# Peptides against a protein of PDB entry 1BH9: the designs that were tried, part 118

Target 1, 89 residues: chain A of PDB entry 1BH9
Amino acid sequence: FSEEQLNRYEMYRRSAFPKAAIKRLIQSITGTSVSQNVVIAMSGISKVFVGEVVEEALDVCEKWGEMPPLQPKHMREAVRRLKSKGQIP

## One batch from the design tools (peptide; made by RFdiffusion4, then SolubleMPNN)

Design b2_p30_8_s1 (from b2_p30_8, 11 letters changed)
Fold by OpenDDE base, seed 3:
Structure b2_p30_8_s1 (fold): chain B 89 residues (1-89), chain A 30 residues (1-30)
Amino acid sequence: as target 1 above (89 residues)
Amino acid sequence: DKELKEKLEKALEKLQEEALKRLLEEAEKL
């Protein structure tokens, strides 16, 4: 595994939400019960989002001539860049 | 229908916001 793959895996593992927590979050906003499939879909979309942020953050880190681990400044810049590219809302 | 869709979109945005918060917290620990 590459350093990037390991970094993404660690970030996914540590930042992942339990399905129950996702369900509660969605229901608190929608005001109604949601199906397990909706929870799974929302979880999947969120994982893709995290992956895109981490990938972009690693690129930012590299372009700035810095080395891992990723810092908050890399994540913040990654989000700004992804929004500018229209890759995330 | 549309109301529920918009609420689900807001839920997704909130979920992404919380995910980013967790990423930042983990980055601060390293």
Scores: peptide ipSAE 0.490, ipTM 0.852, DockQ to the pose 0.865
Fold by OpenDDE base, seed 4:
Structure b2_p30_8_s1 (fold): chain B 89 residues (1-89), chain A 30 residues (1-30)
Amino acid sequence: as target 1 above (89 residues)
Amino acid sequence: DKELKEKLEKALEKLQEEALKRLLEEAEKL
């Protein structure tokens, strides 16, 4: 895939949950308050995750002999592969 | 605290699941 095509999908990685929403999500699970730095860190890790999924999905799409745009099946397969590689839980 | 650490890890996993959900929604629009 061209750098331009990859760049377009990287736009998805740049989308983020509002910090307040992330904080609420974390606190709903932990049952306690968390620092702003934890929220920032969690947000960053999530963005990296999205980037890795999109990149892997593009690879899946190409390996399947298909062309963009990415479809849900590419994303699902990407996650499966990343889990198999131990890159994501 | 091990329990808090594990809960934070679960929170991250949940956040990643939600992120994936959004990616899927965007992909479905194309």
Scores: peptide ipSAE 0.495, ipTM 0.855, DockQ to the pose 0.823
Fold by OpenDDE base, seed 5:
Parts: C-alpha cells; sequence; structure tokens
Structure b2_p30_8_s1 (fold): chain B 89 residues (1-89), chain A 30 residues (1-30)
C-alpha cells in the first residue's frame, strides 16, 4: 500500500459514521424517515468526500515541504483549496 | 421530489461538515 492509501484508510476508519448515526442525522434534517439505500448512498458520498480531503491535504503537506502524519492545518487548507476548485460544497 | 432532494443535499453537506470535524479531531491526535 502507498503512504496515501494508508493515510486514507486510517482517516476513513477514524472519521466514518455508523449507518445508524448517518440515518439519524439525515432524518433530523429531512424531517422524514429515509431508506437504507439512501443512507448507503449518503455514506458513500461522504466517504468520497473524506478521501478527497485527505488526498488534497497530502498534496498540501508535500507542497509545504512537510511529512505525514497530516495535521489539522493540512486538512483546513485542503478544504479551502477544494472549495476554491469547486470540487466540494 | 425537489424539496426532498434539496433536503438531502443539505443533509449531505451537514454530514460532510461533521466528517471534517472528526478528521480534524483525529488529526490532532497524530
Amino acid sequence: as target 1 above (89 residues)
Amino acid sequence: DKELKEKLEKALEKLQEEALKRLLEEAEKL
């Protein structure tokens, strides 16, 4: 596995929400019950988001001449850049 | 249903916001 893959794996493992928590979060906003398929889809998109943030954060880290592990400053900068690129909301 | 779609999009954004908070929290531990 590449260093990037390992970083993404750890970030996914640590940041991922259980399906039940995702369902509750969605329902709190929609005001109605949602199907398992909706939860799965939302979970998947959220995971992709995390992956994109981590990937960008690694790029930030590299461009700053720094080495992993990623720090909050890398994540914050990554989000800023991704928003600027229109890749995330 | 356009209203439901918009609510789901809002929910996704909130979910991503919460995911980011978790990422930051975990990154602070490393």
Scores: peptide ipSAE 0.497, ipTM 0.855, DockQ to the pose 0.850
Fold by OpenDDE base, seed 2:
Structure b2_p30_8_s1 (fold): chain B 89 residues (1-89), chain A 30 residues (1-30)
Amino acid sequence: as target 1 above (89 residues)
Amino acid sequence: DKELKEKLEKALEKLQEEALKRLLEEAEKL
């Protein structure tokens, strides 16, 4: 699996989460307006999270002797494994 | 501010949950 493939999945994530939506989500929970930098930081952390999940999912897919595209079962297993390793919440 | 930090952490968790949902949704389309 290539970094380019990972990037495509991350690009999808980025397109799915506009900054405005992230800002609204944060503000709905914090109850106050947040700076653009906070939104950027939160977006970045989310990007890392997605990258880790996708990377693990690709590993799962490969270990199961399967090929892309990733399926929900790969993502679910990836999350389970990452949580077990304490790599994600 | 601990309260704000906790709220931000909660926001992050929610954001990650939503991100995962979207990833799953995309995977289901393939």
Scores: peptide ipSAE 0.484, ipTM 0.849, DockQ to the pose 0.877

Design b2_p30_8_s2 (from b2_p30_8, 13 letters changed)
Fold by OpenDDE base, seed 2:
Structure b2_p30_8_s2 (fold): chain B 89 residues (1-89), chain A 30 residues (1-30)
Amino acid sequence: as target 1 above (89 residues)
Amino acid sequence: SAALKEKLEEAKKKLMEKAFEELLELAEKL
């Protein structure tokens, strides 16, 4: 597997969900202020989601007899499968 | 409240949608 791509996804997972941005997004939907704990929980959920999608996409890639780097088609199929399994909304 | 919980669930879905879009963009360029 592509170590470089996996490293990039790990870097993304670590940096993509800053608390301030998550807080703003949640508050734009709720119309009210949200606690730090809610932001932390939402950040964690998002990071888990990214990890699950990438893991499933790697499985899809392998099952299709293909090799990394992961392509958008692997990501789309991964999300479809995860939804079917009830692992993500 | 139930209403707030529903809004938080919507927020969760929106975050996942945004993250997925960003994953697609990353996959496109790598």
Scores: peptide ipSAE 0.573, ipTM 0.881, DockQ to the pose 0.814
Fold by OpenDDE base, seed 1:
Structure b2_p30_8_s2 (fold): chain B 89 residues (1-89), chain A 30 residues (1-30)
Amino acid sequence: as target 1 above (89 residues)
Amino acid sequence: SAALKEKLEEAKKKLMEKAFEELLELAEKL
């Protein structure tokens, strides 16, 4: 697949979840302060999620006989499949 | 706390939803 696109997704995965932003989001929902460990765990989960979606989307793209770059439809199908497999909520 | 655990699960879902939307936007750009 396109190395350029995969690189962009990798860059996104590495930069999209700064600790401060995650902490604020969690605290806005929980209504209480959260530990650094919770933030780290949530960051990890988010990064794994992104990786799994992209990986599944690549598989979808190939199985549909389509060529890169990945499109939104591949991402949407990937999420549907991952939910079906119970890999994501 | 069961209540806290439930809220953390909500937070996890929200993070994934946000990440998914950002992935879609990225896919639209590339």
Scores: peptide ipSAE 0.576, ipTM 0.882, DockQ to the pose 0.795
Fold by OpenDDE base, seed 4:
Structure b2_p30_8_s2 (fold): chain B 89 residues (1-89), chain A 30 residues (1-30)
Amino acid sequence: as target 1 above (89 residues)
Amino acid sequence: SAALKEKLEEAKKKLMEKAFEELLELAEKL
């Protein structure tokens, strides 16, 4: 697969979840302040999630006999499969 | 509390949904 695309997803994974933004999102839902440890945990979970979706999407693309780059349909199918496997909520 | 735990689980889901939307947007432009 395209090293360039994978690199872009890696860069996204590294930068997409700044602590301040995660904290704001969580607090908007909980209605109360959250600890740094919760934010760190949520950041880690999110990064793992991104990696798993991309990995599954690559598998989907390959199993469908299609060529790179990954398309939204591969991402959508990846999430469906991961949900069915119980790997994501 | 159970209520807080439930809200944290919901927050986790929302965070994943946001990440997924961003992945879709990235895939659309690559």
Scores: peptide ipSAE 0.579, ipTM 0.882, DockQ to the pose 0.804
Fold by OpenDDE base, seed 3:
Structure b2_p30_8_s2 (fold): chain B 89 residues (1-89), chain A 30 residues (1-30)
Amino acid sequence: as target 1 above (89 residues)
Amino acid sequence: SAALKEKLEEAKKKLMEKAFEELLELAEKL
């Protein structure tokens, strides 16, 4: 697959979940302050999620006999499959 | 509490939704 695309996804995964933003999001929902550990855990979960979606999307792309780069349709199908497998909520 | 746990699960869901949207946008750009 495209090294460039995969690199971009990796860069995204590493940078997309800054603690401050996650904390704000959580607190906007909970209405209460959350610990740093909760923020760290949520960040980790989010990063794992991204990795799993991309991995599944790569599999989808290959199974469909398609060539890189990954397209939105691969991502959508990936999420559907992951949900059906119970790997994501 | 159960209520807090539920809200945290909701937050987790929202984070995943946001991440997914961003993944889609990235996929559209590449």
Scores: peptide ipSAE 0.576, ipTM 0.882, DockQ to the pose 0.796

Design b2_p30_8_s3 (from b2_p30_8, 15 letters changed)
Fold by OpenDDE base, seed 3:
Structure b2_p30_8_s3 (fold): chain B 89 residues (1-89), chain A 30 residues (1-30)
Amino acid sequence: as target 1 above (89 residues)
Amino acid sequence: SAEREKLLQEALKELQRQALEELLAQAEAL
């Protein structure tokens, strides 16, 4: 598959969840301070989520007999499948 | 605290929502 696109998604997964931003988001919702461990856990779960969506989208693309790059329809179908499998809410 | 856990779950859902929106935006741009 597209090495360029996969690299972009990998870079996003690595950079999209900085601790400070995650902490601010959580605290804006909870209205109280959160521990470092909570931030680390939430960041990790979010990164895993991104990886699972991309992996499933790649599978969808292959199953449909299509070529890269991944399109929104692959991502949307991936989410539907992951929800049906109970892997994401 | 059950309430605390619920709020954290809401925060996680929001993070996942934002992540998905960004993935879709990137896919739309490629």
Scores: peptide ipSAE 0.580, ipTM 0.887, DockQ to the pose 0.796
Fold by OpenDDE base, seed 1:
Structure b2_p30_8_s3 (fold): chain B 89 residues (1-89), chain A 30 residues (1-30)
Amino acid sequence: as target 1 above (89 residues)
Amino acid sequence: SAEREKLLQEALKELQRQALEELLAQAEAL
């Protein structure tokens, strides 16, 4: 697969979950302060999620006999499959 | 507590929702 698109997704995965923003989001939902460890855990799980979706989408693309770049339909199917496998909620 | 765990799970789901939306947006932009 093309390295260019994967690099963009990887760049997003690395930058999308800054601690301050994650902390604010969690606290807005929970209504209470959260520890640094909770923020780190949430950030990590979110980054893993992105990686798993992209990985599954690549598999979907290959299974369908299609060529990159990944399209939204591959991402949507990836999520469906991951939910089916119990990998994501 | 069970309540806190539930709220944290909701927060995680929201993070994942936002992440998926961004992945979709990037895919659409290519």
Scores: peptide ipSAE 0.584, ipTM 0.888, DockQ to the pose 0.737
Fold by OpenDDE base, seed 4:
Structure b2_p30_8_s3 (fold): chain B 89 residues (1-89), chain A 30 residues (1-30)
Amino acid sequence: as target 1 above (89 residues)
Amino acid sequence: SAEREKLLQEALKELQRQALEELLAQAEAL
């Protein structure tokens, strides 16, 4: 598959979940302060999520007999499959 | 508590929703 696109997704996975932003989001929802450990855990889970979606999307693309790059339809189908497997909420 | 866990789950779902939207945007940009 396209190394360029995968590199972009990997870079996103590394940078998309800065602690400060996650903390703000969680506190916006919970209405109370959140510990550093919770932020770290949430960041980790989110990064894993990104990786799993991309991995599943690659599998979808391959199983559909299609060529890279990944398209939105692959991502949407990946999420559907992961939900069906109970791997994501 | 159950309420805290529920709220954290909602936060996680929101993070994942935002992540998916970004992944979709990147995919649209090829």
Scores: peptide ipSAE 0.575, ipTM 0.884, DockQ to the pose 0.765
Fold by OpenDDE base, seed 2:
Structure b2_p30_8_s3 (fold): chain B 89 residues (1-89), chain A 30 residues (1-30)
Amino acid sequence: as target 1 above (89 residues)
Amino acid sequence: SAEREKLLQEALKELQRQALEELLAQAEAL
């Protein structure tokens, strides 16, 4: 589909979850130290989440007979579908 | 523990929420 938009999403996926920020977030919630492995895992899961949402949104867009770029409605529907499938909380 | 898992799940949900907000923002910007 749209190479430009997909490239932006890919760049976001790569940069959105820096370890330091994730560590801070987790520790703010848990109130205790977090291992490097947990941070890495959380980062990976989050990146996978982004990819799955975008992929599902592309599917939604196509199934609706629409053309890229992806719109917010595609993203929102993607999340609903992924939740329905039990792929995300 | 169950409590630890729950807390980590909350953290994950927050990360996902933030990510979704950004994805929506990106989509709005086309």
Scores: peptide ipSAE 0.563, ipTM 0.881, DockQ to the pose 0.748

Design b2_p30_8_s4 (from b2_p30_8, 15 letters changed)
Fold by OpenDDE base, seed 2:
Structure b2_p30_8_s4 (fold): chain B 89 residues (1-89), chain A 30 residues (1-30)
Amino acid sequence: as target 1 above (89 residues)
Amino acid sequence: MAEREELLKKALEALMEEALRRLLEEAEAA
């Protein structure tokens, strides 16, 4: 599928995980400073996660006999399926 | 080491939750 929504998701995947923000989030949880490599890894994992959710949601949408744009129900079902597959925690 | 790993897992889950929130917001706006 190709649509404006998918373009927005791609833009989000590319820009939504700036290192500074991720570093702050991790440090707020760990209570200590984290290395640049950890931040980079977490950013990469997050970007992969977004891609996997959108991909699975598109599959759900198609299997339900529906067409984009993706709806919240597709996203929620995608996450449930990915968890059941052990692809995300 | 196990504690550090668990904390990083918590951080990852938080990132995933935030990402999902934004994906849902985009889907709701479509």
Scores: peptide ipSAE 0.529, ipTM 0.864, DockQ to the pose 0.763
Fold by OpenDDE base, seed 3:
Structure b2_p30_8_s4 (fold): chain B 89 residues (1-89), chain A 30 residues (1-30)
Amino acid sequence: as target 1 above (89 residues)
Amino acid sequence: MAEREELLKKALEALMEEALRRLLEEAEAA
């Protein structure tokens, strides 16, 4: 598929969240400071996650005989399937 | 070490939830 929506998803996959936001989120949970390398690693994993969800959602959309744009139901089903496959926690 | 690792895992899960939220938000806006 080639549409504006997918282009935006690609942007998410490439840019991830602002590192500062990631750092704040991690530290709010761990209660301690985290290194830049940890933030980078977590950012990378998040980008991979986004890619996997979008890819699976596209597959779901096609399997359901539907056309873009992707809808929330495709994303929800994608996550369910990925968890079932053990690809995400 | 195990405690730190578990906390980082929870942080990762939180990041994944936030990522999903953004994906859903984008999908809802389409």
Scores: peptide ipSAE 0.509, ipTM 0.854, DockQ to the pose 0.837
Fold by OpenDDE base, seed 4:
Structure b2_p30_8_s4 (fold): chain B 89 residues (1-89), chain A 30 residues (1-30)
Amino acid sequence: as target 1 above (89 residues)
Amino acid sequence: MAEREELLKKALEALMEEALRRLLEEAEAA
């Protein structure tokens, strides 16, 4: 499988964040009500983040000479690499 | 504006952390 195929499959397997849950989380941080547009934006960015982590994790997996399925160690390493590259906060 | 933006950034980071948690759980289950 290509990285893109695996990424799509991984994304498909994962449940999307319910908007209500996203809204609650955001409001717990901001302390104020947030608009639907903010929720949508945050949801979208979060989804992109997930995709980036998965893609990086697949790359990590390959670089380590391993094969899918992705393991937690791949995800953790992916995040570390993405942070070091400044691709995520 | 700056304060709101900072709070939103923190909110996004929190969402990312939660997303990562879920990813890890999924990976552990795979």
Scores: peptide ipSAE 0.464, ipTM 0.848, DockQ to the pose 0.831
Fold by OpenDDE base, seed 5:
Structure b2_p30_8_s4 (fold): chain B 89 residues (1-89), chain A 30 residues (1-30)
Amino acid sequence: as target 1 above (89 residues)
Amino acid sequence: MAEREELLKKALEALMEEALRRLLEEAEAA
């Protein structure tokens, strides 16, 4: 598929979830402080999630007989399928 | 424990929603 697009997704996956930002987000929801380990875990899970969505979207695109680049409809369908499989909440 | 777990789940979902938003933006720009 599109190497440029996949490269952008990879760069995003690696840089989009700094610990400080994740910590703030979690604390805004929980209303209390969270441990470093929780932040690390959430960061890892988020990065894995990005990879899983892209991977599933590539599969969707292929199964639909379509050509790259990935479109929003592929991403949305990917998420739906991953939820259906119980791979994401 | 259940309440904490649920809150952490909500936090994860929020992170996932943000991630999806950005993925969609990239897809829209392609």
Scores: peptide ipSAE 0.495, ipTM 0.854, DockQ to the pose 0.716

